# Ledger of designs, part 39: peptides against a protein of PDB entry 6D0Y

Target 1, 225 residues: chain A of PDB entry 6D0Y
Amino acid sequence: ETEDHLESLICKVGEKSACSLESNLEGLAGVLEADLPNYKSKILRLLCTVARLLPEKLTIYTTLVGLLNARNYNFGGEFVEAMIRQLKESLKANNYNEAVYLVRFLSDLVNCHVIAAPSMVAMFENFVSVTQEEDVPQVRRDWYVYAFLSSLPWVGKELYEKKDAEMDRIFANTESYLKRRQKTHVPMLQVWTADKPHPQEEYLDCLWAQIQKLKKDRWQERHIL

## One batch from the design tools (peptide; made by RFdiffusion4, then SolubleMPNN)

Design b2_p13_2_s2 (from b2_p13_2, 6 letters changed)
Fold by OpenDDE base, seed 5:
Structure b2_p13_2_s2 (fold): chain B 225 residues (1-225), chain A 13 residues (1-13)
Amino acid sequence: as target 1 above (225 residues)
Amino acid sequence: MEEAVKELEEQAK
């Protein structure tokens, strides 16, 4: 297949089809695998691009990568390396929105058997450990906590199933930090009810409460966080 | 793959 055709296939996967999404993903994985000898670099770049530009298709592309990884382990590794490099670049460029999304994407790759659960736990341990460091700005500590917590909807279940003790420790450390950190007040972030105005809960405290509820519900999502 | 993840873990701080 031509490069343009591959691009079209990758970009359009998950769209309206007569076949199931699963069948389409398996089919596409097969096509991409067959074309790796000729277009590996292009396919890698395309997947990295769409993963970043189409966040609404996060689970589609993580699944696709999972299927490709099962067919070609080396390609899966190269993809993860590329995404990690992109994460590093995003952090260097102070693009924290992209960075947190990439952490979330990597988290979902655990569910797709591309990244091992222990490795992700270790990453989160390192993230939360930043909260214990001296001479680190709170904004940086907050970001790592945010990156951890905001990724748990995608991987919390898997990590607790395999590394519950380690996860509990991370949670304890996170809770301790949230209790002792300085909270910021944003006057613009107020919710107005019919009777009384009330300030919006601090964003990390709010996220923590949501994650605690999710954990209590055994990571079964009942609403979009 | 695992090495890349480990590298990221070490550089996370």
Scores: peptide ipSAE 0.024, ipTM 0.675, DockQ to the pose 0.018
Fold by OpenDDE base, seed 2:
Structure b2_p13_2_s2 (fold): chain B 225 residues (1-225), chain A 13 residues (1-13)
Amino acid sequence: as target 1 above (225 residues)
Amino acid sequence: MEEAVKELEEQAK
C-alpha cells in the first residue's frame, strides 16, 4: 500500500459498503498492521488526525484502534500517547472544545480495551483534583469537572465495574465541589409546564443530575444527554 | 475479510 492509498482507506472506512462495518474494520486493521513496518509514522499521524477531525466517526476509529492494539500492543500505546500529547497541547492552547472531545475519545478507548480502566480513573482523579487548586479561576475548575462528567456516558459503566470505590471517591469530591462553587445563571432550553414549572438549573448542576440518573440506571443510556 | 479489504481498496480508488 502507498501512503496515499492508506490515507484513503482510513478516511473512507465506515462509509457505505456491501460488507459489514465490523468486517471492514477487521480488514483495514489487517492492512494497517501489515504496513506498519513501512508506514508506522504515517499511519499513526493519519489515525490521530482523523480521530480529531472526524468526530462523526469516533466509534469507528476507537474500534479500529482497538483492533490494531490487539494486533500490535506497542502501536496502540503510541497512539494513546499521541492523543494524550494532543490533549495537553489543546489545553495549553485553551482549545477546550477539542480537549473535551479528546477526553471523550480516550474514554471510549477504554471500552475498546486500549486504555485500562485504572488509567482512566487516574486521569479523572487528576481532573477533579483541579477543584482543590488555589488561586485559579473557577472556570478552570468547572471545565475539568465538566470534562469528567461529560465523558461518563462513554465509560462510566466500565469504570464502576472495575473501580467502583475509586469512582465513588471522585463522585464525592465532585459533589462537594458542586455544592460549594459559585453558581452562574445562564439561559437554558427547558421544557415548562403550566402547573409545575421546572426550575432552571445551572449547566453543571444539570449535568450532575443527568449523570446521577445514568448511574442509577446502571449506565444504560436511555436518552442522549 | 478478504472481500472487505478488496472493497475498501476499491473505495480508495
Scores: peptide ipSAE 0.024, ipTM 0.693, DockQ to the pose 0.825
Fold by OpenDDE base, seed 3:
Structure b2_p13_2_s2 (fold): chain B 225 residues (1-225), chain A 13 residues (1-13)
Amino acid sequence: as target 1 above (225 residues)
Amino acid sequence: MEEAVKELEEQAK
């Protein structure tokens, strides 16, 4: 395959095709594996780029990386390292929307057997532990909780199947924090509640309620969160 | 891979 052709294949995977998505992904993984000796750096860069720029194809690219990891373990490791570097850069640049997306992407890599469940649990433990630190702004604490909760739709089932006790601890700590944190914006948003059929809730409280329902439903998603 | 995730954890705090 030529370099330009590889780019086209990677960018267009998951689009309308006469073949199944699964077949296309297996085929592409085979093509990419065969070309790694000649185009490893290019392929790595392309995958990192499309993973970041095409969030609508998150599960397509995590699956593709999972297939590649099974064929070439070292390449899978290099990809994870590259994505973690991107996450670090995003945080340094205060691009928190990209950062939370990357955490979600890494979370789905657990389902694809690229990242081990215990490692992801450890990351979430560290995120939630920020809520217990002194002299840390609440906005920072809130972000880490948000990053954790927002990623659970992609990995909660797997983590509870393998690390239920640790996950329960993280949930307990999260709940405790949400109960005691300052909620300054809720009263202002409730000024017009007299005409609303439903009470206004704070955004993290809303997300928490959604995740609790998802957990109760055994992580079977019935609607887009 | 696990090492990379650990490095991420350290940077995120």
Scores: peptide ipSAE 0.024, ipTM 0.681, DockQ to the pose 0.019; fails the geometry check
Fold by OpenDDE base, seed 1:
Structure b2_p13_2_s2 (fold): chain B 225 residues (1-225), chain A 13 residues (1-13)
Amino acid sequence: as target 1 above (225 residues)
Amino acid sequence: MEEAVKELEEQAK
């Protein structure tokens, strides 16, 4: 396949087709694998680019990478390395929206058997460890907790199945931090109704409650977070 | 799977 043709295939996968998505992904994985000897670097760049620019296709591209990883383990590793580099660059550039998305993407790669569960646990341990750093702004601590918690809908089930003890420790550390951090003045943001006045919960506390509920429900979502 | 590949090729045109 030509370079431009590969780009077109990668960009258009998951769109209207006479075949199932699964069949198309399997077919594309085969095509890409065959062209890796000639176009590995280009394919890597293309996949990284579309992963970042087309967040609506997150699960499509994580699945595609999963299929490619199964065919070529070395390629899967190189892709993960590229995504980690991109995450680091996003953090350096203070592009936190891209960064959190990349963490979510990496989280879903665990489900696709591209990233091992212990590796993701280690990443989350590193994130939550930021809460223990001294002389750093709270916004930094909060962001890493947010990145961790907001990624759990995609990977929490897998991580608890394989690393429950480690995950419980991370949760305990997270809870401890949330209890001691400075919170927004919630009373000033209360939503009032005639019969049921309720306080507007702080965003991390709210997310924490949602994740606790998700965990209790064995990581099966009943509501959109 | 062969049909899927052909479909993708058609999409790429």
Scores: peptide ipSAE 0.025, ipTM 0.690, DockQ to the pose 0.767

Design b2_p13_2_s3 (from b2_p13_2, 8 letters changed)
Fold by OpenDDE base, seed 2:
Structure b2_p13_2_s3 (fold): chain B 225 residues (1-225), chain A 13 residues (1-13)
Amino acid sequence: as target 1 above (225 residues)
Amino acid sequence: MQQAVNELLAQSK
């Protein structure tokens, strides 16, 4: 494939096709692999770009990277390095929405066998360790906890299967932090008449409860139709 | 390579 065509292929993968998604991804991986000798940097940049700009295709691109990693391990590593660099840049730029998405993306790369489970555990340990740091604003602590918890739907199952003890430790630390952190309780506007109105639950507490339930359900999400 | 990736991930903060 020509360089100009690569962008189109990468951007359009996962769209309606006569072939299965799996077939298309495998085909694209083959095409990209063949072009790596000549266009590695471009392909790398393109994948990083679409991964960031097309969050609706997260699993498509993580899968694609997984396939590429299987074909070319070095490229997979370079891609991860690029994404980590982007994560750091996002954090430095205070682009927390992008940062949390990138953490989620990296999390899903564990499922695609691009990132080893222990490495992701180490990252999350590092995140949660921020809660133990002194002279750090709570908002920063909260964000790292949020980044951790909000990524677990994508990787919690895999991490607990392989690193249950370590994950339990992280959970314990997270729970401890959530119990002691300052909480902002926002009174709900009483639109509904209830016998026992309660204030709106704090967002991290809410997320924690959701993740605990997900964990209890062995990381199987139940979709509401 | 994997070691480098592991280090990067471990240092991601």
Scores: peptide ipSAE 0.035, ipTM 0.719, DockQ to the pose 0.020; fails the geometry check
Fold by OpenDDE base, seed 5:
Structure b2_p13_2_s3 (fold): chain B 225 residues (1-225), chain A 13 residues (1-13)
Amino acid sequence: as target 1 above (225 residues)
Amino acid sequence: MQQAVNELLAQSK
């Protein structure tokens, strides 16, 4: 019965309330912390599940984990380990949609002071290094670049503030790869082209342009990417 | 534990 109550609280956080979201998150973090001695595994599983199943609440749950991490540092670490393990499992299972979302989730955890900026930079360095692998399909190289670039809206500002030199190197390597890789045209994407004078760019080139613009705008989003 | 997490992140591909 207590477990059911915890599940309800975790699933419903961020919904309409008489209190502010910040107050609710702080309150929930306190409740969860108090119950960790008895229900740590259950809480961990629940948080991992909702993080994956409710992408619309990404920032809510990253914030919640951030608050929990501040209260219980070990739990925060265990959560990150669980998410990284899930990322590895997703990659092994060729579930690339889940994998890219998990990378984005981990990226936002940097903003919540759960993951250190240098660690995230190291992950992205590893991702972009795949572009230098020999005798691998281009689709593999492209995916890791996509995972990196598509996560930058959530963490680019923080990483450039703390690790600008390393990020510049990653960007240079990414740009170099994008220039030399074979371009792939998807006819179905052309159907959605709004501007005839500007044919639809290849998806990675388009994303790169968007990220370059975001970087130029000091990582302040003016439009939803 | 945090060091281990950082290492896992650094090794992730």
Scores: peptide ipSAE 0.036, ipTM 0.709, DockQ to the pose 0.020; fails the geometry check
Fold by OpenDDE base, seed 4:
Structure b2_p13_2_s3 (fold): chain B 225 residues (1-225), chain A 13 residues (1-13)
Amino acid sequence: as target 1 above (225 residues)
Amino acid sequence: MQQAVNELLAQSK
């Protein structure tokens, strides 16, 4: 395959086809594997790029990487390393939207058997540990908690199946932080009843409640969070 | 992969 053709294939995977998505992904993985000797760097860059720029295809590309990882373990590792580097760069650049997405992407890679569950747990432990750091702005603490919680829909089931005790500790620490953190409210968002004003729920509290429900439902999603 | 994770751990703190 030519470089341009590979780009086209990677970008178009998941689009309408006479074949199943699974078949197309398997086929593409085979094509990419065959071309790794000649185009490894290019393929790596392409996958990293589309993974970042096409969030609507998150599961497509995590699956593709999973398939590639199964075929070529070294490439899978290099891909993860590249994504981690990108995450670090995003954090350094204060691009928190990209960063949180990358965490979510990495989370789904656990499901695709690219990243080991213990490694992801360790990452989340580290994230939540930021809440215990001194002289750190709350916005930073909040972001790491957000990054953790917002990624759980993609990986919570897997992590609790394999590391339930560790996850419970992380949850306990998260809950403790959420209880003690300063909350901001917008008066205009308050719902007024005859006897009791009810402020709009804070975004992290809301997310926490959603995740708690998801956990209670054994990580079976009934709706998109 | 584990090395990459470790690097991220270092970055996060």
Scores: peptide ipSAE 0.029, ipTM 0.726, DockQ to the pose 0.018
Fold by OpenDDE base, seed 1:
Structure b2_p13_2_s3 (fold): chain B 225 residues (1-225), chain A 13 residues (1-13)
Amino acid sequence: as target 1 above (225 residues)
Amino acid sequence: MQQAVNELLAQSK
C-alpha cells in the first residue's frame, strides 16, 4: 500500500497542480527522504524506472534527485551508481537509444549538483578515447562521439566553466577524429537554395557545427537543436 | 511546502 502510494507520487509529479512545480518537488523530496529508512531500495528502483520510461520528464526527475541528494548524500550516490550500471547494461544489450538518453540524464545531473563536473569530464574523455581504439568498427567510434556531442547542450556550460582546459582537449580530439573518419556521401541528398544546391551534411559534421556555434554563443541556446 | 505535500498525497489517492 505504501509502496503503491510512493509509485503514484513519483509518477505523477509535474502534472496538473494548484502548487508550483518547485514546491511539489520539494514536498515529494521530503516524503521520499522520510521513507528511505524503510523503502530505500524500492524508491531507488522507482526513480530509475521512471527516469527511463518518461524521458519527457527528464528535468523534473534530475531536479528531484538533486533535492534528494542534498537531503541524503548516500542515496544520491547510490542512484548515480544505479544509473551508470543501467547505462552499461544498455550498451551491452545494444540499446543505444536508451544509452544516449541515460548519458543525457547523467549530464543534467551535473547541473543539479549530483555529479561533479570533473567526473562527467572523465566520462566524456573515456567516450572520446574510443575513437583511438584500433580494430573496432567506425560505427562504434561514431556513437560515442555522438553521445558526447549530443549531451553538451545540457552540460557544456558547466563543464567549460569548471574544466575548460580538459574540455578543449576533448574538443581537439573530437575534431581530429571527425576530419579523418570516413564520411558517407549521397549525391542525391541535397538541400536546394536560391543560390545553389548544397550537399546534405553528414550527421556528425552537422552536429559538430551546431555544438561549435553553441560554444561560440557561450552555451546560450537561441533555438532548439 | 506543506500544501504541496498535501496536494501530492491527494493526487496519489
Scores: peptide ipSAE 0.028, ipTM 0.629, DockQ to the pose 0.850; fails the geometry check

Design b2_p13_2_s4 (from b2_p13_2, 7 letters changed)
Fold by OpenDDE base, seed 4:
Structure b2_p13_2_s4 (fold): chain B 225 residues (1-225), chain A 13 residues (1-13)
Amino acid sequence: as target 1 above (225 residues)
Amino acid sequence: MQKAVEELRKQAA
């Protein structure tokens, strides 16, 4: 396969086809594996790019990487390393939207058997530990909590099945932080006089409530987060 | 699509 053809295949996977998605992913994984000796760097770069730029295909590409990892373990490791490096670069550049998506992508890689549950737990422990740092802006603390909580819909089930005690500790630390942090309240302009039985919550408090409910529901999504 | 992906993940386990 040529580099241009590989790019086309990777970018278009998951789109409407005469074959099943499963068949297409297996086929593409086979093609990519066969071309790794000649195009490893290009394939790695392409996968990192689509992982960052095509969030609508998150599960497609995490699955693809999972298949590749099963075929070539070293490549899977290199991909994760590249994604971690990209995450660090995004954080340094204050690109928090990209950074949080990368965390979510990495989280779903646990489900694809690319990242081990203990490794993801360690990452989240590191994130939540930021809440205990001194002389750090609250916006930094809040972002790491947000990155952690907003990723749990993708990996919470697996992590609690494998590392429930460690996850409970992280949750306790998160809850403690959320109780003591400063909250920003934005006034709501009322156009029409009516009772407001449902006041808006602060965004992290709202997310926390959603995740607590998800946890209570055994990580089975019954509503849109 | 989600179901297909889930099945594929199980097979890759």
Scores: peptide ipSAE 0.090, ipTM 0.810, DockQ to the pose 0.046
Fold by OpenDDE base, seed 1:
Structure b2_p13_2_s4 (fold): chain B 225 residues (1-225), chain A 13 residues (1-13)
Amino acid sequence: as target 1 above (225 residues)
Amino acid sequence: MQKAVEELRKQAA
């Protein structure tokens, strides 16, 4: 396959086709594997690009990477390394929306057997450990907690199945932080009714409650949003 | 789509 053709194939996977998604993904994985000797760098860049720019196809591309990883373990590793580098670059560039999405993407790679559960746990431990850093702005601490919590819908089930004790520790640390962090603006954000003013729930507290509910439901979502 | 993806993930295990 030519480079241009590879780009087209990668970008269009999961779209309308005469073939099933399964067949398309398997076929594409085979094509990409065969072309790795000649186009590894290009394929790597393309996959990183679509992973970042096409969030609506997250599960498609994580699955594709999973298939490729099964065929070529070394390439899978290189892809993960590239994604981690991209995450670091996003953070450096203060592109926090991209960064959080990348964390979600990496999280789903656990489900695709590309990233080991212990490695993801370690990443989340590192994230939550930021809350314990001295002389760090709360906004930074809050973001890492947000990145952790908002990724759990994608990987919480797997992590608790394999690393429940470690996850419980992370949860405890998270809860502790959420209790002690400043929420000075919450009282100012209220929905006023004639009968009773209703305080607007702080976004991290809200997310925490949602994740706790999800955990209680054994990571089975009741609503599709 | 979700079902198909899940099946592929199992194969990749």
Scores: peptide ipSAE 0.107, ipTM 0.822, DockQ to the pose 0.046
Fold by OpenDDE base, seed 2:
Structure b2_p13_2_s4 (fold): chain B 225 residues (1-225), chain A 13 residues (1-13)
Amino acid sequence: as target 1 above (225 residues)
Amino acid sequence: MQKAVEELRKQAA
């Protein structure tokens, strides 16, 4: 495949096709594997790009990378390294939305057998450890907690299955931080009706509650009609 | 899609 064609294939995977998604992903993985000897750098760049720019296809691309990793372990490693580098760059650029998405992407790579569970646990330990730093703004601490918690829907199940004790420690530290951090006075922003009060909750507290419920539900997400 | 992805992930394990 030519470079231009590879770009097209990578960008369009998961879109409407006469073939199944499984077939398309497997086929594309095969094509990319075959072209790695000649176009490794290009393919790497393309995958990193679509991973960043097409968040709606997160699971498609993590799966694709998983398939590629199974075919070429070294390439999978290089991809992860590139994504970590991109995460660092996003943080340096204060692009926190991209950064948190990249954390989610990396999290889902655990499910795709690209990143080992212990490695992801270590990353989250590092994130939550920021809450213990002495001379940093709370907004920084909050972001790392947010990045951790908001990624758990993608990886919490796997991490608790593999590293429950470590995860419990991270949760305990997170809970401790959430209890002691300064919170916006949301009570003043509460909406009240005559029959039912509608209290607002601080966003991290709300997320924490959601994650706790998800954990209780064995990390099974229920879709609301 | 989710089921398909899960199956592929199992194959890649």
Scores: peptide ipSAE 0.107, ipTM 0.826, DockQ to the pose 0.045
Fold by OpenDDE base, seed 3:
Structure b2_p13_2_s4 (fold): chain B 225 residues (1-225), chain A 13 residues (1-13)
Amino acid sequence: as target 1 above (225 residues)
Amino acid sequence: MQKAVEELRKQAA
């Protein structure tokens, strides 16, 4: 396979095809494994790129990485290292939209047996610990809570099955923070009707309520968050 | 598609 052809194959996986998605993913994993000796760096870069630029294909690409990790464990490790490095760079560059997509991608890699559950719990502990930092803007604290909560639809079930006590502690700390944070912009987002105003729920409170409902439903989704 | 992906994930375990 040529470098240009590899790019095309990676970018188009999951699109309409005469073959099943399973066959396409297994076939692509085989092709990529065979070309690692010649194109490892390019394949790493391509996979990192689609992870952050094609969020609609998140589960397709995490599954692909899972298959590759099973075939070549060292490559899987190098990929995770590259993703963590990219996350740090995104945060440093204040690219928070990219950063949250990367956190979700890493979260789903737990389901694909690429990242261990304890490692993901440790990451979320670090995120929520930001809420306890002194002399930092609330917007920073809010973002890390958002990154944590918005990733749970992808990994909450697995983490509670393996690390329920640690997760409960993180949830307690999150709830405590949400109760004491400032919510000054809610009135500006009220919807007015002919009869009476309808205040909008604050966005993190809304997300928290959705995650609590998801947890209560044993992480079985009934609607798209 | 989700069901198919889940099956592949089990195979990779």
Scores: peptide ipSAE 0.103, ipTM 0.820, DockQ to the pose 0.045

